# Peptides against a protein of PDB entry 3S8F, part 200

Target 1, 157 residues: chain A of PDB entry 3S8F
Amino acid sequence: VLTLFVAVPSLMTAFTVAASLEFAGRLRGGRGLFGWIRALPWDNPAFVAPVLGLLGFIPGGAGGIVNASFTLDYVVHNTAWVPGHFHLQVASLVTLTAMGSLYWLLPNLTGKPISDAQRRLGLAVVWLWFLGMMIMAVGLHWAGLLNVPRRAYIAQV
Target 2, 166 residues: chain B of PDB entry 3S8F
Amino acid sequence: DEHKAHKAILAYEKGWLAFSLAMLFVFIALIAYTLATHTAGVIPAGKLERVDPTTVRQEGPWADPAQAVVQTGPNQYTVYVLAFAFGYQPNPIEVPQGAEIVFKITSPDVIHGFHVEGTNINVEVLPGEVSTVRYTFKRPGEYRIICNQYCGLGHQNMFGTIVVKE

## One batch from the design tools (peptide; made by RFdiffusion4, then SolubleMPNN)

Design b2_p21_4_s1 (from b2_p21_4, 9 letters changed)
Fold by OpenDDE base, seed 5:
Structure b2_p21_4_s1 (fold): chain B 157 residues (1-157), chain C 166 residues (1-166), chain A 21 residues (1-21)
Amino acid sequence: as target 1 above (157 residues)
Amino acid sequence: as target 2 above (166 residues)
Amino acid sequence: DEEEEAAKALFELLKALALAL
């Protein structure tokens, strides 16, 4: 019940953030229905990281609603699905947001801008992390739907 | 300029909020559809039944593993199962093929899992509560019971077996 | 059986989402 209550403001917040991104993209010269996305600063790991986190959070959020449904939860509860959900929420959104925050915070704290090499490395790290997390999450959700239990080292399949 | 920016932001926010609401309805509709079309095979939550975990081993239907399997009808059985640190009793659980089995599972100590491989039986077992699960084994053989709820140092080795006889 | 069908439906949705991402 509480999850459903939280889902509404979370969705509102998520799409409000999306609105801000659209506005920012359009200010940067992006036009059309999707042109504003390309205009966003994809060369900045401090931007890319939390955005990728948000993208990973979408299926995680949907999974949260599934987990909150009595009938649907019966299918997925205490299976590998649950760790998959957690990794999308914590290891994707929270972690990537933290990583992105550091790419902004550290230069500001030290007073030294990041080098171009550091920027490129940061982008690589963030994208690789996202890719790995998506592979893991999809695998865990898949395994969960195949009734692989969590908190066990053995599986039927 | 600030006013113009504010107005523009509000316009986009309104659009995205509308989209947000639409998505909310889509999710609700998907859940509703799934509930309406795919609930026939779901084991419903049973009536809450309580037991005293401190005496469940000494008296009552869980006290004697040899009497744990009770025939309640021509093709119906009730099996009283204890999940404990670290195993199940009776073990093995012997039931006939094709019979309707009602598992009544409880714990004398801590929370355990009761996950039967090859079936949709997957419940948590709480001390002081009785979990009731109904299932009919269509295929003979051995079905492994796995604890999928951390219950202590021996959790990873906590297994049981259901033997379905022809 | 109904649970299996539900799981399959969720699996298909998951695959579709994975392909879209």
Scores: peptide ipSAE 0.014, ipTM 0.724, DockQ to the pose 0.030
Fold by OpenDDE base, seed 4:
Structure b2_p21_4_s1 (fold): chain B 157 residues (1-157), chain C 166 residues (1-166), chain A 21 residues (1-21)
Amino acid sequence: as target 1 above (157 residues)
Amino acid sequence: as target 2 above (166 residues)
Amino acid sequence: DEEEEAAKALFELLKALALAL
């Protein structure tokens, strides 16, 4: 029970970030319940990458609650579920945030803006990365629920 | 300005916090669903039992593999298992079909895993602690024990067998 | 064991809840 309290500040942070995104979208002319999402700068890989990371972080966070639950941890611990979880947290959120940071940082450090071609390539890279990570994560979580062990070269299924 | 931005963000935070509460209930529901569908037949014990890993091989219920399987009642057994680098003791573990088995698992050396294929038995084994798992084998046959916690160079070859007899 | 019993009770409660949802 006490371990689950760790989820509280994490959720608060996540939803605060979401609130910031809503604010940004509305400043950009978005209206309604979901219109602000469309108004966000989806043409900028420096924005898209970390946002996709956040999207991957949502199921990862849910998995974190599962992993922190005593009874459920018994089921999923040291199965493929665990790699599925931290690949969402690290290889999606952290990695995509790093990618996004580079798309912002490098132009500023060099004094040269990225070309339109580089921008489009960047968008393709982060979207493909996200897609691949989602496929892998779903597969790992599914395998984990099927009792495929972590750190073993053999599996029941 | 910064003040206006913060104020606006705070306004939206109220809505998102409400949403967060709703999501909390969704997560609880998912947890409940997962428990109902994936944990049937396995109830882990929550009691922390401590042992001395330096003497567990020499004295006590883990010391003699021939005495590892103890009948505690009608159709009830306790099995004292050691996970060590790199194997399990006793090996094989022989238990009757349909009996309630309480596994008492500990390690004399490093942390190991105890994952029984075909079952929901999957626990870490810590030196100095006793892992307790209750399970009833409904089907006879051989069940492979896999170490799913890295324990050294021989980790990948660390296997055991549970033989369930009719 | 009180902890085991509590865990069991919670487990059964959660299962019941899942079935009711």
Scores: peptide ipSAE 0.000, ipTM 0.737, DockQ to the pose 0.020
Fold by OpenDDE base, seed 2:
Structure b2_p21_4_s1 (fold): chain B 157 residues (1-157), chain C 166 residues (1-166), chain A 21 residues (1-21)
Amino acid sequence: as target 1 above (157 residues)
Amino acid sequence: as target 2 above (166 residues)
Amino acid sequence: DEEEEAAKALFELLKALALAL
């Protein structure tokens, strides 16, 4: 009950962000059910980073419901599942949002726009970071379901 | 124009809100399905039992490791385990194969973990509280107990052993 | 004890829901 009480507002917030993205994409000329996605500024690391963070947050949020569930927590608590969840929430969403913020903030503070090379490098960094985080997170969640403990350097599975 | 834009935003928000609610139900259904099909990981907890961590080593059922394993019935045992910095007592814990074992675990010092490899036994052990876990070992052999809650400098080396005898 | 009972009740409800789906 308590988990759902928290989950509902969180989901509402998350999907309002998605609605904003759809609106933005349509303003940029995107049409159709999915055309608005392609119209978003995927060439800007300041945009891509936080969006990828949000994408990582989706499975992380689902995991949050699991972790907050009293019954399901018995399965996942203090296993590799937990750090897997954290890496999605913190090392993905928070970190990527911070990266994106820097790509916006630094040019504005210095008055110097980023070069095209810097932009491309930024995109590479963000995408590679996201990919690495997804691989690690999937692995940790998988290991957690196999009852691999956290805070242990070795486990017999 | 701005008003029109706001109205459009609201329309998209309504659509996504409906989708969000649908997804919520999907997640609930998935959780329910998991609970219905994967029950092996759920260990029923006993009644909340409290102990004094300052005296648990001196008096009571945890005080003597030689008396930690108590037969409570035919093929039924209670094992009183202490998790402490940095180990478990008794160590090893010897129990018969196929017996129903009730572990009563507490700590005299800080919070520890009690994770038995090869089993679904995984509980936190809090000073002043008794963790109760019921398990039946079907296979003989050695099962390692791992602390999965950071408890100090020796945490990584805090191991115990359960020996299941035929 | 109340929390455990509540948890068990929720567990049973969720199981029932899963079985109904």
Scores: peptide ipSAE 0.006, ipTM 0.713, DockQ to the pose 0.022
Fold by OpenDDE base, seed 3:
Structure b2_p21_4_s1 (fold): chain B 157 residues (1-157), chain C 166 residues (1-166), chain A 21 residues (1-21)
Amino acid sequence: as target 1 above (157 residues)
Amino acid sequence: as target 2 above (166 residues)
Amino acid sequence: DEEEEAAKALFELLKALALAL
C-alpha cells in the first residue's frame, strides 16, 4: 500500500496538465463544467495527438497501480495484461506525443505552415491511431485477465 | 497580462491538486477493500530458498528426474522441477488428481517462466532461487506448461506437460 | 475458480476506479 504513494508526483503532474487544459479552454471562451473541453483546438493535430495520448494514459496509469500492487500483480504478471499496459503508456502517450510534436515542429522548422489537406490527414492519422490502440489495449487487457500468457504464441482460451 | 494568467493557473492547479490527493486516497481505499474481500487465488511469497545453479543438475533433489515426484504425505506430493533452455524436467510431470502438489522450481541457466494453463500457476524461475507453488488439480487431464519469460532462441518452443491421473 | 474470482475482483476494482474518476 505504501508503494502507491510513489504515484503522488505523477498524479500531481497529470492533474496540473489537466488544469492547464482547463485554463486554455476557458481562455478560448469555454464556460461551465465541460464547455472548456469543447473550446480546445480540436482542429489541430499537434494538440489532439498528445491529448489523446493523455486519455490513453489514464487507464494505463490505473493499470500501473495494479501492476505495482503485490497481490494484484500476481493475477496479471506475465500475461497479455502487461503488453496492454505498455501499449497504453508507450504506443499511445509517448507515440502520440511524438506525432503531435512533429505536427508542430516541422512547420516551425521549415517556416511553412501545413496545408489544410495535411491538417485533415493528420487528424485522421492520430484519431485512427488512438482508436486502434484502444481496441488493441482492451483486447490485451481482457486476454490478460483470462490468463493468456505474454511472450507466447499459443493459449487455451 | 502574464501575472493575471499565472494567478489563474495557480487557482486551477490548487483545485486539481486537491482532487488528485483525494483520488489517491480513494484508490488506496478501493484497493484495500478489494484485497480484503477478495483474497482467493493469491499465493503469498514463501520463504526465500537458495540453490547453486551450477550444481543443481548434478546433486540434490533436482538431479534425477525419476525422483522428482516425492510423496510427502497422504495425498501430498512435492515435485522438483527444472526449467532450462529449452524445456522442463521432468516432462511429463505425473501427479494424481485431488492431491496437494507443492512445486519446487528452479533453473540451472537463465530466467524462465512457469505458466500452467488452466491454473493460476504463473511464476518466474530464477537461477539460484527456488520458486514454490502449491496447487491441487481437481480435473484429470493434460496441463501445458508455457515459458512466458524470454529465455533465448528456443523460447517459443519451450513447453512442458503436467499429466493429472485419476 | 480462484483465478476467476481474482479476475472478477480486479474487474470490480477497475469499475469502481472508473466511477471514481
Scores: peptide ipSAE 0.013, ipTM 0.755, DockQ to the pose 0.029

Design b2_p21_4_s2 (from b2_p21_4, 11 letters changed)
Fold by OpenDDE base, seed 1:
Structure b2_p21_4_s2 (fold): chain B 157 residues (1-157), chain C 166 residues (1-166), chain A 21 residues (1-21)
Amino acid sequence: as target 1 above (157 residues)
Amino acid sequence: as target 2 above (166 residues)
Amino acid sequence: SEEEKRAKALLELLKQLALAL
């Protein structure tokens, strides 16, 4: 149970980022409890990608706490649950952040802004990636709870 | 402008920090609730037991597969299982239905997994350590043992069988 | 409420995809 204290710095960081998003949204004219979200630059793949990564990281982080729990880990350890956790943490947050960084970095390095077509394509890519990751992650976590083993090609279910 | 921005950011950070702490307590509460309602599904880990992986095949309770199943009492058995590259010993493991089975599992070579389909038995097996799992099979039949820890080139084919007899 | 959250997320995704097309 004491291991759960490791989650404190991570949660503090995560919600500080959320605070920054709220601040940015309100600076852009967003009002109300959720209006600031709508005011964020959702037309920019460099913004959308890492934000979607953060959203995927939330259930992944919760899963991390589960995995770190002595008693709960007994249920999920070496099942499909674990790779589900990995795909939320690495294939979602890290990968989407990297993708978003490229959408920012490449225009700056080349000195040329991305075209509108490239921007729209970028948005499609990051949203489709996020959707695919969420479907796969849910499936893997579900399979893990059904006792589907990790690193095995067969399962009872 | 920087001062105003700083104050605004701090205000939001304080709010979200409070939310963060609240969520931490929620997670702890959920864990506590899960433990309170699902205690029957948790098998307590035993004390750390050590063995010499270099001699475990030659001497001791794991050396002879024919003597691997030991009756320790009325309707109570201890089964000494070796997980090795790439299989399990004994194979099959034959136990009676309704008996309390204590599995003592170790490895002579590398880390393996011991996952029994249709049960909650799922442990890693480390060379030099003995994994202890207690289980009672309620239904007769065959239960497949699956290695769910990568152990080498033959890992994907590493299976065993537990036969539960009436 | 979770279903509603999922629905909202899906709608947002669909909107983004529509804009991207």
Scores: peptide ipSAE 0.000, ipTM 0.752, DockQ to the pose 0.038
Fold by OpenDDE base, seed 5:
Structure b2_p21_4_s2 (fold): chain B 157 residues (1-157), chain C 166 residues (1-166), chain A 21 residues (1-21)
Amino acid sequence: as target 1 above (157 residues)
Amino acid sequence: as target 2 above (166 residues)
Amino acid sequence: SEEEKRAKALLELLKQLALAL
């Protein structure tokens, strides 16, 4: 009940952020239903990282609702599903948001802008991180549905 | 213009709120799909039953592993299982194929897991509480019991065996 | 039946959602 209670405002917040992104994208010259997405600053790791985190949070949020359901939780509880959910929420959203924050914070703290090389490296890091996290998360969720236990080195499949 | 910007933001917000509602239904659909495809044979929650973990080894149905398997009907058995640091008793658990088995599982020490490979049996075992699980083994053979709840230094080596006989 | 169990599970979920909203 508590999880579901917080899920609704979280979802509303997420799509409010999306609304802000659409507005920003359109201000940057994006047009059409999806053109505003391309107009966003995808060349800035400080932007890309938290956005990728949010994208990873979507299936994680859905999983949170599943985990909060008594009946559905019985299927997935203490299986590899749980680490999969956990890594989407913490290792994806939280971590990528932190990474993105650092790409803004460190230049401001040092008073020195990041070089172009550092920017490109940052982009590579966040995209690779996201990709790796998605692969791992999908694998863990799949394994969980196949009843692979959590906190065990043994798999029955 | 601030008013223009506000109006534009409001319009997009309304659109995304509508989309948010649509996504809510998508999430419900995904949950429904999960139920339809992965909840076959779900064991319902039983009644809350309590036991004294400090005396469960000395008295009661869990005290003697040799008496742990009790026939309660022509094709029905109750098995009193202890999960402890670090193992299970009785071990092995011997039951006949095709019989309805009621597992009564508790712990004398800390929280453990009771996950039986090849089955949907997966419960946490709490000291002071009795977990009840019903299952019918259709295939003979050995089924490994795995502890999937961290219980200490020997957690990773905590295994048991259920032997299903024809 | 398994179908009934699934239906009950779905109803439980809907109930939980309704209570949360």
Scores: peptide ipSAE 0.006, ipTM 0.723, DockQ to the pose 0.024
Fold by OpenDDE base, seed 2:
Structure b2_p21_4_s2 (fold): chain B 157 residues (1-157), chain C 166 residues (1-166), chain A 21 residues (1-21)
Amino acid sequence: as target 1 above (157 residues)
Amino acid sequence: as target 2 above (166 residues)
Amino acid sequence: SEEEKRAKALLELLKQLALAL
């Protein structure tokens, strides 16, 4: 009930963030329906990381609704689905947001900008992290739907 | 211009909010479609039953594993199962193929899982509460019961077996 | 019946969602 209660406000917040991104992209010269996306600072890991986190949060959020649903929870409860959900929410959104925050915070705290090499490495890290999390999450969700239990090292499917 | 920027932001917010609402309906529709076309594997549960976990081993239907399987009617059985640290009783659980089985599961100690591989039986077992699961095994053979709720140091080895006889 | 179960499940879900909205 609580999860479902906050689902709508969360969606509103998420899409408000998307609106802010569109506005920012258009301010940066992006035009058209999708041109604003290209105009966003994809060369900055401090930007890319939390955005990728948000992208991972979309299916994770949907999964949260599933997990909180009385009927659907019968299918997914205590299966590998649940860890899959967690990895989308915690290991992607929270972790990537933290990574992005560090890429912004540390240069500002030290007064030293990151080098181009460090920037490129940072981009590689966050993209690879996101890719890994998506693969893992998809696998866990799929396994969960196949009735693979969580907290067990043996499964018979 | 700050004022122009504000108006632009509002326009984008309105658009995205509309999209948000549309997506909400899409998600609801997809869930509805899934439920309508696919089985959710819902197992009928009885009314909430409570037991004293401190005495469940000594008295009552869970006390004697030899009497755990009770025939309640033609091709109908009730099986009183204990999930404990770290196993299940009775073990094995022997039931006939094609019979309607009502599992009454409880725990004398901590929370456990009762997940029967190869079936849609998957419930948490709480001390003081009785979990009721109804299932009919269509195929003979052995079905492993696995604990999918961490219950202590021996959790990973907590297994049971249901033997379905022809 | 299986169909009834699905219908009931759907109804319950819709009620929960309606309550949450």
Scores: peptide ipSAE 0.007, ipTM 0.721, DockQ to the pose 0.022
Fold by OpenDDE base, seed 4:
Structure b2_p21_4_s2 (fold): chain B 157 residues (1-157), chain C 166 residues (1-166), chain A 21 residues (1-21)
Amino acid sequence: as target 1 above (157 residues)
Amino acid sequence: as target 2 above (166 residues)
Amino acid sequence: SEEEKRAKALLELLKQLALAL
C-alpha cells in the first residue's frame, strides 16, 4: 500500500507539465476549458512528438500503479502486461521525446531550418509511431491479462 | 511580464494538482474494480522464509523429490518444489484433484519463474527465499510449468509438469 | 499467517469499495 504513494508525486509532476501546456495554449490565444489545446502548435513535430509521448504515458502511469499494487502485481507480473507498460513508458514517452528533441536540436545545430516537407514528414512519423505504439501496448496488456507469459516463446492462449 | 506569467502558471498548477488528486482516486477506484471483477479471490500467500540455497539440495524438505509431496491434512498437501537451471523438481508433480495445494518453491542457483498454465500461479523464485502459493486444481490433467524469468541459455526450454489425478 | 490475513482483508475492502462505486 505504501508503494502506491509513489503515484502522488508522479501525478503531480505529470500534471505540472499539463499546466505548462495550458499556459502555453492560452498564451497562443486559446480560451475556455479546451480551446487552449487547439491553440498549441500541432504543426510542429518538435512539439507534437513529446506531447504524444505524454498521452501514451497516461495509461502507462495508470499501469504503473497496477504494477506497484501488491495484489494486482500478482496477476500481471512477468506477463506480457509488463512489456506493454514498458512500451508506453519508454518506447512512447522517451522515444517520442527524443524524436521531438531532434526536430528542435538538429535545425539549431546545423543553422538550417527544416523544410516544410521535412516538417510534414516528421508529423507523419510521430503520429504513425504513436498509433503503432498504442496498438502494440494495448495488445501486450490484453495478452498479459490473458496470462501470456513474459520471456517465453509459447503460451496457452 | 515574469510576475504575471508566474502567477498564471501557479494558478494552472493548482488546478492541475487538484485534478491530479482526483485522478488518484479514480485510479484507486479502478484498482478496486479490477480486484472485484477480475480476481478469483486470489490471496497472495507468503511470509518471508529463508533457506540456504547451497544446502537445499542436500538437506531439508527439498532434498528428496520422492518426499516432495506431503499430506498436511484432509485433502491438503504441501509440495516442495525446486526451480533450477534448467527444470523443476519434482517433475512431474503429482497432486490429487480438488485438494488444497501449498507450493513452497525455492531455487538452488539463480532466479527463476514459476508460471503454471491454466492457473493463477505465477511467482518469481529467488535463491535463499521460499515462495509460497496456495492453489486448488479443479480439473484433472497436465499443467505445464513455465519459467518466465530469464535464467540463462536454457531458459526457453525450462518446463515442468503438474499432473492432477482424479 | 498475518500476511495472508492482511491480504485477505485488503482484498475484501477493495472489493467492497468497487461494488460501492
Scores: peptide ipSAE 0.005, ipTM 0.744, DockQ to the pose 0.021

